# Ledger of designs, part 20: peptides against a protein of PDB entry 3T7K

Target 1, 248 residues: chain A of PDB entry 3T7K
Amino acid sequence: KAEKILARFNELPNYDLKAVCTGCFHDGFNEVDIEILNQLGIKIFDNIKETDKLNCIFAPKILRTEKFLKSLSFEPLKFALKPEFIIDLLKQIHSKKDKLSQININLFDYEINGINESIISKTKLPTKVFERANIRCINLVNDIPGGVDTIGSVLKAHGIEKINVLRSKKCTFEDIIPNDVSKQENGGIFKYVLIVTKASQVKKFTKLINDRDKNETILIVEWNWCVESIFHLNVDFTSKKNVLYQKK

## One batch from the design tools (peptide; aimed at target 1 T22 R64 T150)

Design b2_p14_6_s1 (made by RFdiffusion4, then SolubleMPNN; from b2_p14_6, 5 letters changed)
Fold by OpenDDE base, seed 3:
Structure b2_p14_6_s1 (fold): chain B 248 residues (1-248), chain A 14 residues (1-14)
Amino acid sequence: as target 1 above (248 residues)
Amino acid sequence: SIDTSEEEPQLPDV
């Protein structure tokens, strides 16, 4: 059926998109539209898998979904597009009136606001954002909204190797893991990195660490610190935004 | 119509 619909075009573009959708297309696509998109080199996947070599995300705007946050870890993210790209494409293809010899839709006209070339360029870097920031091992409180598995999966996609889940009420100093990174001379390495949800946790963990390891560097942040770091694909250690405690 | 609503759960702003 798709072949008959596409046969009216002399040339078909190959968009070479391997995409996921977030905040759009919840009902998916019908079989004909999937086949049409496939013929145009557009493959939409339900879930993110590294093996699929995803290079695109569809979303109406910047979102704080697992899919959106992970899309910024693609190698590279080639395109972050509004769903209107697919809508307009399918509309043009299904239009019986237009004797269009060619599909004239430019991907660049559908870019998600706030995902600029500076962000796209950083996805071509050989390292992940937290790897570049010398954050490899973190401590995460067990009461984190969104759940430790989802949050942990996002953080791992962005270069955190080890996530230690802290039972906030029961944890001791011995339960806190160090961020084991080679001492680079030029600063920005924290021995203890923690993501917390409450001011009481800041007081608890700062006390535990300072009582047992008084001279060590500590970074305690909110989840929003991680999100902002992901959205910028850069960790700004000069910013105090979403930093609850810092000891250099 | 393709639904473009923001129904997918966003990770909470704490």
Scores: peptide ipSAE 0.256, ipTM 0.793, DockQ to the pose 0.685
OpenDDE base, seeds 1, 2, 4, 5: peptide ipSAE 0.239, 0.251, 0.251, 0.247; ipTM 0.774, 0.781, 0.780, 0.775

Design b2_p14_6_s2 (made by RFdiffusion4, then SolubleMPNN; from b2_p14_6, 4 letters changed)
Fold by OpenDDE base, seed 5:
Structure b2_p14_6_s2 (fold): chain B 248 residues (1-248), chain A 14 residues (1-14)
Amino acid sequence: as target 1 above (248 residues)
Amino acid sequence: SIDTSDEEPQLPDV
């Protein structure tokens, strides 16, 4: 069926998209439309897997979904597109009225607002955002909204190798892992990095660390610190925004 | 109509 629909076009574009969708297309696509998209070099996946070499995200806007945050870790993210690209494309293809010999849809016209070339260019870097920030091992409180698995999965996609989940009420100093990174000559390394949700946790962890390891560097942040770092694909250590405690 | 609603859970603004 798809071949018969596409046979009216003299030339078919190859968009070379390997995409996931977030905040759109919840009902998916019918079999004919999937096949049409496939013939145009558009492959949509349900889930993010590294093996699929995803290069595109469809979303109506910048979102804080797991998929959207992880899409900024693609190698590279080539396109961040509005769902209207697919809608208009399929509409043009199914149109019987348009005597169009060619598909005239430019994917560059459908860019997500706020995802600019500066962000896209950073996805071509050989390192991940937290790797560049010398953050490899973190401590994450177990009561984080969104859950430790989802949050942890996003953080891992962005270069955090080890996530230690802390039982906020029961943890001791021995439960806190160091950020084990070799001192690079020009970068401040925090020995202890923690993501917390409450001021009481800041007080607890700062006390535990300072009582046992008084001279060490500590960074305690909110989840929003991570999100902003991901959205910018850069960690700004000069910003105090979403930083709950810092000891250099 | 393709549903474009924001029904996917967004990670908290916390």
Scores: peptide ipSAE 0.270, ipTM 0.792, DockQ to the pose 0.712
OpenDDE base, seeds 1, 2, 3, 4: peptide ipSAE 0.262, 0.265, 0.270, 0.263; ipTM 0.780, 0.781, 0.790, 0.784

Design b2_p14_6_s3 (made by RFdiffusion4, then SolubleMPNN; from b2_p14_6, 6 letters changed)
Fold by OpenDDE base, seed 1:
Structure b2_p14_6_s3 (fold): chain B 248 residues (1-248), chain A 14 residues (1-14)
Amino acid sequence: as target 1 above (248 residues)
Amino acid sequence: SIDTSEETPQLPDV
């Protein structure tokens, strides 16, 4: 059926999109529209898998969803597009106006606001954002909103190798893992990195660490610190935003 | 409506 619909066009674009959707297309697509999109080189996947070599995200705006945050870890992310791209494309294709010999939809007209070429270019880097920041092992409190699995999955996509989940009420110093990164001479490495949700956790962990390992470097941040780092694909250690405790 | 139900929460500044 899609072939008959597309037969009116003399030339079909190949968009070469392997995409996931977030915050849009909750009802999915009908079989004909999926077939149309596939013939245009647009493949939409339900879930992120590394094997699919995803290169695109559809979203109405920048979102803090797992899919959106992980899309910034694609290798590379080629396009971050508004759902209107698909809507307008399908609308043009289904239009019975006999005289449209070509599909006139430009991907660049549908870019998500705030995802610019500077961000896209950073997805071409051989390293992940937290890897570049010398953050490989983190401690995550078990009561984090969104859940440790979702948060942990996003962090791993962005170069965190090891996530240690802390039982905030019961944990001891021995439960806290160091960020196992070789001390480079230039002083930018935190031995203990923690993501917490409450001021009481900051007080607890700072005490535990300082009582047992008083001379070591500590970074305690909120989830928002991670999100901002992901959205910029850069860790700014000069910023105090979303940093709850820092000891250099 | 943008379904934001899947968004990781914005924690209030502690």
Scores: peptide ipSAE 0.186, ipTM 0.772, DockQ to the pose 0.299
OpenDDE base, seeds 2, 3, 4, 5: peptide ipSAE 0.177, 0.180, 0.085, 0.179; ipTM 0.767, 0.770, 0.721, 0.768

Design b2_p14_6_s4 (made by RFdiffusion4, then SolubleMPNN; from b2_p14_6, 4 letters changed)
Fold by OpenDDE base, seed 2:
Structure b2_p14_6_s4 (fold): chain B 248 residues (1-248), chain A 14 residues (1-14)
Amino acid sequence: as target 1 above (248 residues)
Amino acid sequence: SIDTSDEEYQLPDV
């Protein structure tokens, strides 16, 4: 059926999109539209798998979903597109009135607001955002909203190798892992990096660390610090935004 | 109509 619909076009674009959707297309696509999209080089996946070599995200706007945050870790993320790209494409294809011999839809016209070429270009870097920031091992409190698995999965996608989950009520100093990174000549390395949810946790962990490992560098942040770092594909250590405690 | 709602769970702003 898709072939018959597309036969009216003399030339078909190949968009070469391997995409996931977030915040859109909850009902999915019908079989014909999936086939149409596939013939145009647009393949939509239900889930993010590394093996699929995803290069595109469809979303109406910047979202804080797992899929959106992970899409910024694609290698590279070629396109972050509004769902209107697919909508307009399918409308044009299904239109009986358009004597168009060609599909005239430019994917660059459908960029998600706030995901600019500067962000896209950073996804071509050989390193992940937290890797570039010398954050390899983190401590994550077990009461983190969204759950440690989801948060941890996002953080790992962005270059954090080890996530240590802290039982906030019962943890001791011995439960806290150091951020074991090789000293790069010019990078501020925090020995202890923690993501926490409460001021009481800041007090607890700062005390535990300072009592047992004096004079070490500590970074305690909120989840939003990670999110902002992901959205910018850059860690700004000069910003105090979402930083609860910092000891250099 | 294609649903473009953001019904997927967004990690909270906390």
Scores: peptide ipSAE 0.219, ipTM 0.724, DockQ to the pose 0.706
OpenDDE base, seeds 1, 3, 4, 5: peptide ipSAE 0.212, 0.212, 0.212, 0.218; ipTM 0.707, 0.723, 0.711, 0.724

Design b2_p14_7 (made by RFdiffusion4)
Pose (drawn by RFdiffusion4):
Order: C-alpha cells, then structure tokens, then sequence
Structure b2_p14_7 (pose): chain A 234 residues (1-94, 102-181, 189-248), chain P 14 residues (1-14)
C-alpha cells in the first residue's frame, strides 16, 4: 500500500535517520505514513536505547525533556530537527526534495552538535563521576539519574535528605571530593556541616539540578560559573 | 504523552 504511494517516484532518498521525537508525535503516525518513512530511511523509536545508535531528535524547540537531554549524548547526534521536516516530507509524498537543512531547532548549532562526537561525556570531561542526589529531586531520581548517567556519571547515590548521615555520602572517585545535587537550602546546611565535621580539609561542590541542565545544553561544565552553584569549597 | 508534558512543565518551573 505504501509501496503504491511510493511507486509514483523515480527514486527515493535515504535520509538515514534513527530518531526519537520529544514534544511531538507522541504515539506514531498512521501505518502508511510510518511504512513510507522506513522506505525513506527514517526510523522513529519510542524510547532511547543505547544500542539502536540514535542519531536524530525531532522537537519543536530546545526542551528539558528526558529525551531531549539524552539526545545530547547520542554517539553522535547528527540532526536536531523540527517536526516540520516530517510534516513537509509526508505532505510532498502524498520528486522528493525535502532537505535536512531547512529545519534546525533554533539554538542547537553545529558547535554543540559536534561535541557529541567527543570521545568523552560532558560530566566525564568535568571529572564528575560519583554524585549524591537528594531523594526529593523534581522529576524523581530514576529519571534524573538516567539522564545524568547518559552523560557520563557512573554512580548515583540517592540521599534521603532528612535521614542521611555522613556515612551515606559517597565521594566522587575518579577534583571535588564530594558532589551533591540538592533542592533546598535546608540541605546545603546539613551536608556542609556533616562533611565539614568529618572530612574538614576536603573539597565539596553542591549544585542545583539546573546546573546539570545548563552543562548538558552547553555540553560543557563551566566551573567558573556561579549560576546554580549553592556551595563550593575548593 | 501526559507524563512527558508534566515532566517538561515541572522542569521549566525550576
């Protein structure tokens, strides 16, 4: 059936996209539209799996979804495209000349896309390997944890902020000895006291979640930035 | 879809 639709074309391009959509196409398209996309070398996965080697993201804009943030750890991310690409493509299908250049997500330039080829992850480059995360983090620890691991963090230690003792805090073994992601000023006081009491001469970095988000959007941890840094001892 | 939109909204309010 989709072949009949495509039989009217002399030649079909191979867009070679392995993509997820975020902020768009939340189920699929109709079955015909889907089979057409595959015939054009466009495959859209429901969720991100490391071994599918996704290279593309469809999104109306830069988004803070788990999918958009994780797309910045594709190896490599080749295309970040507005949904209008698929829309214009299917509109024409129903010769093919829709291109991969007229549909960039504004704000995601080549300089950022190109960093996804780097042989390191953003937090791996920053020597942030093992972190502590408060249990009450917005988005929940499982998701935030998945995003951070996708960006080079190996150990996520979750702290029940009200209950945890110093012994529960894991060092950042790879440089900050202790890295914590927190929500409340009430947590900054408790943690700096605990660590200062028990490991006075060591280094500490306490940041908000937004510090990690900015670092991913820039694919760079800027240690000279005070933005979203709640406490540091270096 | 709803869960993704709720997550995005929550992250924007941070």
Amino acid sequence: KAEKILARFNELPNYDLKAVCTGCFHDGFNEVDIEILNQLGIKIFDNIKETDKLNCIFAPKILRTEKFLKSLSFEPLKFALKPEFIIDLLKQIHQININLFDYEINGINESIISKTKLPTKVFERANIRCINLVNDIPGGVDTIGSVLKAHGIEKINVLRSKKCTFEDIIPNDVIFKYVLIVTKASQVKKFTKLINDRDKNETILIVEWNWCVESIFHLNVDFTSKKNVLYQKK
Amino acid sequence: STEEEEFEELQENL

Design b2_p14_7_s1 (made by RFdiffusion4, then SolubleMPNN; from b2_p14_7, 7 letters changed)
Fold by OpenDDE base, seed 1:
Structure b2_p14_7_s1 (fold): chain B 248 residues (1-248), chain A 14 residues (1-14)
Amino acid sequence: as target 1 above (248 residues)
Amino acid sequence: MKDEEELEKLMESL
């Protein structure tokens, strides 16, 4: 069926998109439209798998969903597009009125606001954002909204190798893992990195660490610190935004 | 789908 619909076009674009969707296309696509999209080099996946070599995200805007945050870890993310790209494309293809010799839809007209070339270019870097920031091992409180598995999965996609889940009410100093990054002489590595949700946790963990491991470097942040770092594909250690405690 | 929308709401409220 798709071939018959597309046969009216002299040339078909190859968009070369391997995409996931978030915040759009909840009902999916019918079989004919999936086949049409496939013939145009657009493949939509239900879930993110590294083996699929995903290069595109469809979303109405910047979102804090797992899929959106992970899309910024694609190697590279080539396109972040509004769902209107697919909508307009399918409308043009199903239109009976115009003897359109060619599909005339430009991907660049459908860019998600706030995902610019500077952000896209950083996804071509050989390292992940937290890897570049010398954050390898983190401590995550078990009561984090969104759950430790989801949050942990996003953080791992962005270069965190080890996530230690802290039982915030019962944990001791021995439960806190150091950020085991080889001491490069150039200052800026935090020995203890923690993501917390409450001011009481800041007080607890700062006390535990300072009492047992004096003079060590500590970074305690909220989840929003990680999100902002992901959206910028850069960790700004000069910013105090979303930093709850810092000891250099 | 419900899970992503719920996650977005949870993550925005953070």
Scores: peptide ipSAE 0.027, ipTM 0.684, DockQ to the pose 0.866
OpenDDE base, seeds 2, 3, 4, 5: peptide ipSAE 0.027, 0.027, 0.027, 0.027; ipTM 0.681, 0.681, 0.685, 0.683

Design b2_p14_7_s2 (made by RFdiffusion4, then SolubleMPNN; from b2_p14_7, 6 letters changed)
Fold by OpenDDE base, seed 1:
Structure b2_p14_7_s2 (fold): chain B 248 residues (1-248), chain A 14 residues (1-14)
Amino acid sequence: as target 1 above (248 residues)
Amino acid sequence: SKKEEELEKLMESL
């Protein structure tokens, strides 16, 4: 069926998209439209797997979903597109009115607002955002909204190697792991990195660390610090935004 | 998915 529909076009574009969707297309696509998209080099996946070499995200805007945040870890993310790309494409293909010799849909007209070439270019870097920031091991409180598995999965996609989950009410100093990064002489490495949700946790962890491991560097942030770092594909250590405690 | 929408709402509220 798809071949018959597409036979009206003299030339078909190959968009070369391996995509996931978030905040759109909840009902999926019918079999004919999936086949049409496949013939145009557009493959949509239900879930993110590294083996699929995903290069595209469909979303109406910048979202804080797991899929959207992970899409910024694609190698590279080639396109971040609004769902209207697919809608307009399928609409043009199914239109009976004109002998359209060509499909005239440009990917660049459908870019998600706020995901510019500067962001896209950073996804071509050989390292992940937290790797570049010398953050390898983090401590994550167990009561984090969204759950430690989801948050942890996003963080790992962005270069965190080890996530230590802290039982915030019961943890001791011995439960806190150091950010085991080889002492590069060039400074700026935090020995303890923690993601917390409450001011009481800041007080607790700062006390535990300072009492037992004096003069060490500490970074305590909220989840939004991680999100902002992901959205910019850069960690700004000069910013105090979303930083709850910092000891250099 | 419904789960993604719930997650989005949750994560936006954070």
Scores: peptide ipSAE 0.030, ipTM 0.680, DockQ to the pose 0.914
OpenDDE base, seeds 2, 3, 4, 5: peptide ipSAE 0.030, 0.030, 0.030, 0.030; ipTM 0.679, 0.677, 0.681, 0.682

Design b2_p14_7_s3 (made by RFdiffusion4, then SolubleMPNN; from b2_p14_7, 5 letters changed)
Fold by OpenDDE base, seed 4:
Structure b2_p14_7_s3 (fold): chain B 248 residues (1-248), chain A 14 residues (1-14)
Amino acid sequence: as target 1 above (248 residues)
Amino acid sequence: MKEEEELEELWESL
């Protein structure tokens, strides 16, 4: 069926997209449209798997969803596109107007606002954002909205190797893991990195660490610090935004 | 997908 629909075009583009969708296409696509998209080199996956070598995300805007945040870890992310790309593409293909010898859809016209070439270029870097920031091991409170598994999965996609989940009410100093990175001379390595949700946790963890491991470097942040770092594909240690406690 | 949207709302509230 798809072949018959596409036979009216003299040449078919190959978009070479391996994509996931977030905040759009909730009902998926019918079998014919999937086959059409496949013939155009557009493959849509339900979930992110590293083996699929995903290079594209469809979303209406920048989102804080797991898929969107993880898409910025693709190697590389080639395109972040609005769903209108697919909508307009399928609309052109299903159009009975015989006069279209070619599909005239440019991917660049459908870029998600705020995902610019600078962001895309950073996805070509050989390192992940938190790896570049010398953040390898973090502590995450167990009461984080979104859940530790989802948050941890996003953080791992961005180069954090070890997520230590802290039971905020019962944890002791011994439960807090150090960020085990080689001291690079260029500054900004924190021995303890923690993501917390409450000011009471800041007070607790700062006390526990300072009482037992005096003069060590501590970074306590909100989840939004991680999100902003992901969206910029850069950790700005000069910013105090979403930093709850910092000891250099 | 509903779960992702729910996560979005939860994360925006933080």
Scores: peptide ipSAE 0.026, ipTM 0.670, DockQ to the pose 0.854
OpenDDE base, seeds 1, 2, 3, 5: peptide ipSAE 0.026, 0.026, 0.025, 0.026; ipTM 0.669, 0.668, 0.665, 0.669; seed 2 fails the geometry check

Design b2_p14_7_s4 (made by RFdiffusion4, then SolubleMPNN; from b2_p14_7, 7 letters changed)
Fold by OpenDDE base, seed 1:
Structure b2_p14_7_s4 (fold): chain B 248 residues (1-248), chain A 14 residues (1-14)
Amino acid sequence: as target 1 above (248 residues)
Amino acid sequence: MKKEEELEELWDSL
């Protein structure tokens, strides 16, 4: 059926998109439209798998969803597009106006606001954002909204190798893991990195660390610090935004 | 899909 619909076009574009969707297309696509999209080099996947070599995200805007945050870890993210790209494309293809010899849809007209070439270019880097920031091992409180599995999965996609889950009420100093990175001479490495949700946790963890490992470097942040770092594909250690405690 | 929207709401509430 798709072949008959597409036969009216003399030339078909190959968009070379391997995409996931977030905040759009909740009902999916019918079989004919999936076949049409596939013939145009557009493959839509339900979930993110590294083996699929995803290069595109469809979303109406910048979102804080797992899929959106992970899309910024694609190697590279080629396109971040509004769902209107697919809508307008399918609308042109299903249009009975016999005179359309070509599909004239430009991907660049459908870019998500705030995802610019500067962000896209950083996804071509050989390293991930937290890897570049020398954050390899983090401590995560178990009462984090969204759950430790989802948060941990996003953080791992962005270069954190080890996530230690802290039982905030019962944890001791021995439960806190160090950020095991080679001390680079330039002093930018935090020995202890923690993501917390409450001011009481800041007080607890700062006390535990300072009492047992005096004079070590500590970074305690909110989840929003990680999100902002992901959206910029850069960690700004000069910013105090979403930093709850810092000891250099 | 409901889970993604729920996650966004949860994270935006933080």
Scores: peptide ipSAE 0.027, ipTM 0.680, DockQ to the pose 0.863
OpenDDE base, seeds 2, 3, 4, 5: peptide ipSAE 0.026, 0.026, 0.026, 0.027; ipTM 0.672, 0.669, 0.677, 0.676

Design b2_p14_8 (made by RFdiffusion4)
Pose (drawn by RFdiffusion4):
Structure b2_p14_8 (pose): chain A 234 residues (1-94, 102-181, 189-248), chain P 14 residues (1-14)
Amino acid sequence: KAEKILARFNELPNYDLKAVCTGCFHDGFNEVDIEILNQLGIKIFDNIKETDKLNCIFAPKILRTEKFLKSLSFEPLKFALKPEFIIDLLKQIHQININLFDYEINGINESIISKTKLPTKVFERANIRCINLVNDIPGGVDTIGSVLKAHGIEKINVLRSKKCTFEDIIPNDVIFKYVLIVTKASQVKKFTKLINDRDKNETILIVEWNWCVESIFHLNVDFTSKKNVLYQKK
Amino acid sequence: SEIEKALEEDFIPE
């Protein structure tokens, strides 16, 4: 059936996209539209799996979804495309000349896309390996945790903020000895006291979740930035 | 600029 639709074309391009969509196409398309995309070398997965080697993301703009943030750890991310690409492509299909250059997500330039080829992850490059994360983090620890691990963090230690003692805090073994991601000023006080009481001479970095998000969008941890840094002792 | 706009939004688990 989709072959019939495509039988009218002399030659089909191979777009060679392995993509997820975020902020778009939240189920699939109709079955014909899907079979056509595969015939054009475009495959859209429901969720991100490391071994599918996704290279593309469809999104209307830069988004703070788990999918968009994880797409910045593709190896490599080759295309970040507006959904209008698939739309224009299917409109023409129903010769094929829709191109991969007229549909960039504004704000995601080549300089950033290219950093996904680097042999390191953004937090791995920043020597942020093991972190503590408060249990009350918006988005929940499982998702935030998955995103941070996709970007080079090996150990996520979750702290019940009200209950945790110093012994619950894990060092950042790889440089900040202690790295915590927090929500409340009430948590900054408790944690600086606990660590200062027990490990006075050591280094601490306490940041908001937004510090991690900005680092991912830039694929760089800027340690000279005070934005979203709640406390640091270096 | 577009990144700053995105940072003004909430995180969405997907």

Design b2_p14_8_s1 (made by RFdiffusion4, then SolubleMPNN; from b2_p14_8 with K5E E8K D10E)
Fold by OpenDDE base, seed 3:
Structure b2_p14_8_s1 (fold): chain B 248 residues (1-248), chain A 14 residues (1-14)
Amino acid sequence: as target 1 above (248 residues)
Amino acid sequence: SEIEEALKEEFIPE
């Protein structure tokens, strides 16, 4: 059925998209439309797997979803597109108009607002955003919204190797892990990096660290610090936004 | 900015 529908075109594009969707297409696609998309080089996956070599995200806008955040770790992310790309494409294909020479849909017309070429270009870098920031090991409080597994998965996708989960009420200094990074000249290396949810946790952890390991560098941030860093694919250590405590 | 607006939204695990 898909072949018959596509036969009205003299030439078919190959978009070469391996994509996931977030905030759109919750009901998926029918079998015919999936086959049509496949013939046009568009493959849509339900979940993110490294083996699938995903290069595209469909979303109506920038979203704070696991899929969207992880899409910025694709190697590379080639396209971040609005769902209207698929909608308009399928509409054109299903139209009863006369034989067309080609499908006239340009990917560049459907870019997600705020995901520009500067961001896309950074996904071609050989390193991940937190790797570039010399953040390898972090401490994460167990009461983080979204859960430690999901948050941890996003952070790992962006170059954090080790996530230590802290039981905020019961943890001691010995439970806090250092960020084991070799001194590099051009980056602020923090010995202790923590993601927390409450001001009380800031007080607790700063006290624990300062009492036991004086004069060490500490970075305590909110989850939004990580999210903003991901959205920009850059860590700005000069910004105080979402930083709860910093000791250089 | 679109990023600033997104930061105001809740995190949605998928």
Scores: peptide ipSAE 0.522, ipTM 0.956, DockQ to the pose 0.916
OpenDDE base, seeds 1, 2, 4, 5: peptide ipSAE 0.516, 0.496, 0.518, 0.516; ipTM 0.956, 0.953, 0.956, 0.956

Design b2_p14_8_s2 (made by RFdiffusion4, then SolubleMPNN; from b2_p14_8 with K5E E8K)
Fold by OpenDDE base, seed 4:
Structure b2_p14_8_s2 (fold): chain B 248 residues (1-248), chain A 14 residues (1-14)
Amino acid sequence: as target 1 above (248 residues)
Amino acid sequence: SEIEEALKEDFIPE
């Protein structure tokens, strides 16, 4: 059926998209449309798997979803597109009235607002955002909104190698892991990196660390610090935004 | 910015 529908076109584009969707197409696509998209080099996956070599995200805007955040870790993310790309594409293909010899839809017309070429270009870097920031091991409180598994998965996608989950009420200094990175000459390396949700946790962890490991570097941030770093694919250590405690 | 707006939103579970 898809072949019959597409037969009216003299030339079919190959978009070469391996994509996931977030904040759109919750009901999926019918079998015919999936086949049409496949013939156009557009494959949509339900979930993110590294083996699928995903290069595209469909979303109406910048979203704080696991899929959107992880899409910025694609190697590379080639396109971040609005769902209207698919909508208009399928609409044009299914249109019987227009004797269209070719599909006239350009991917570049459907870019998600705020995901610019500067961001896309950073996904071509050989390192991940937190790797570049010398953050390898982090401590994450167990009461983080979204859950430690989801948040941890996002962080790992962006170069965090080890996620240590802290039970904030019961944890001791011995439960806190150091960020085990080699000192680079000019890079601010924090020995302890923590993502927390409450001011009380800041007080607790700063006390625990300062009492037992004096004069060490500490970075305590909110989840939004990580999200902002992901959205920009850059860690700005000069910003105090979403930083709850910093000791250099 | 669109990023700043997104930062004001809550995490959306899917």
Scores: peptide ipSAE 0.459, ipTM 0.943, DockQ to the pose 0.833
OpenDDE base, seeds 1, 2, 3, 5: peptide ipSAE 0.456, 0.457, 0.459, 0.457; ipTM 0.943, 0.943, 0.943, 0.943

Design b2_p14_8_s3 (made by RFdiffusion4, then SolubleMPNN; from b2_p14_8, 4 letters changed)
Fold by OpenDDE base, seed 2:
Structure b2_p14_8_s3 (fold): chain B 248 residues (1-248), chain A 14 residues (1-14)
Amino acid sequence: as target 1 above (248 residues)
Amino acid sequence: SAIEEALKEEFIPE
């Protein structure tokens, strides 16, 4: 059926998209439309797997979803597109009135607002955002909204190698892991990096660390610090936004 | 900005 529908076109584009969707297409696509999209080089996956070599995300806007955040770790993310790309494409294809021998839809016309070429270009870098920031090992409190598994998965996608989950009420200094990174000559390295949710946790962890490991560098941030870093694909250590405690 | 607006939204595990 898809072949018959596409037969009216003398030339078909190959968009070469391997995509996931977030905040759109909850009902999925019918079988015919999936086949049409496949013939146009558009493959939509349900989940993110490294083996699929995903290069695209569909979303109506920048979202704080696991899929959206992880899409910024694609190697590279070639396109971040609004769902209207698919909608308009399928409309054109199904249109009986269009005497158009060619599909005239440009991917660049459907870019998600706020995901510019500067951000896209950073996904071509050989390193991940937290790797570039010399953050390898972090401590994450167990009461983090979204859950430690989901949050941890996002962080790992962006270059954090080890996530230590802290039980905020019972943890001791010995439960806190250092950010074990090799001293690069010019990089601000924090020995202890923690993501927390409450001011009481800041007080607790700062005391534990300062009492046992004096004069060490500490970075305590909110989850939004990580999210902002991901959205920009850059860690700005000069910003105090979402930083709860910093000791250099 | 679009990023700033997104930062105000809730995290959705999808």
Scores: peptide ipSAE 0.503, ipTM 0.951, DockQ to the pose 0.918
OpenDDE base, seeds 1, 3, 4, 5: peptide ipSAE 0.450, 0.496, 0.418, 0.480; ipTM 0.939, 0.948, 0.932, 0.946

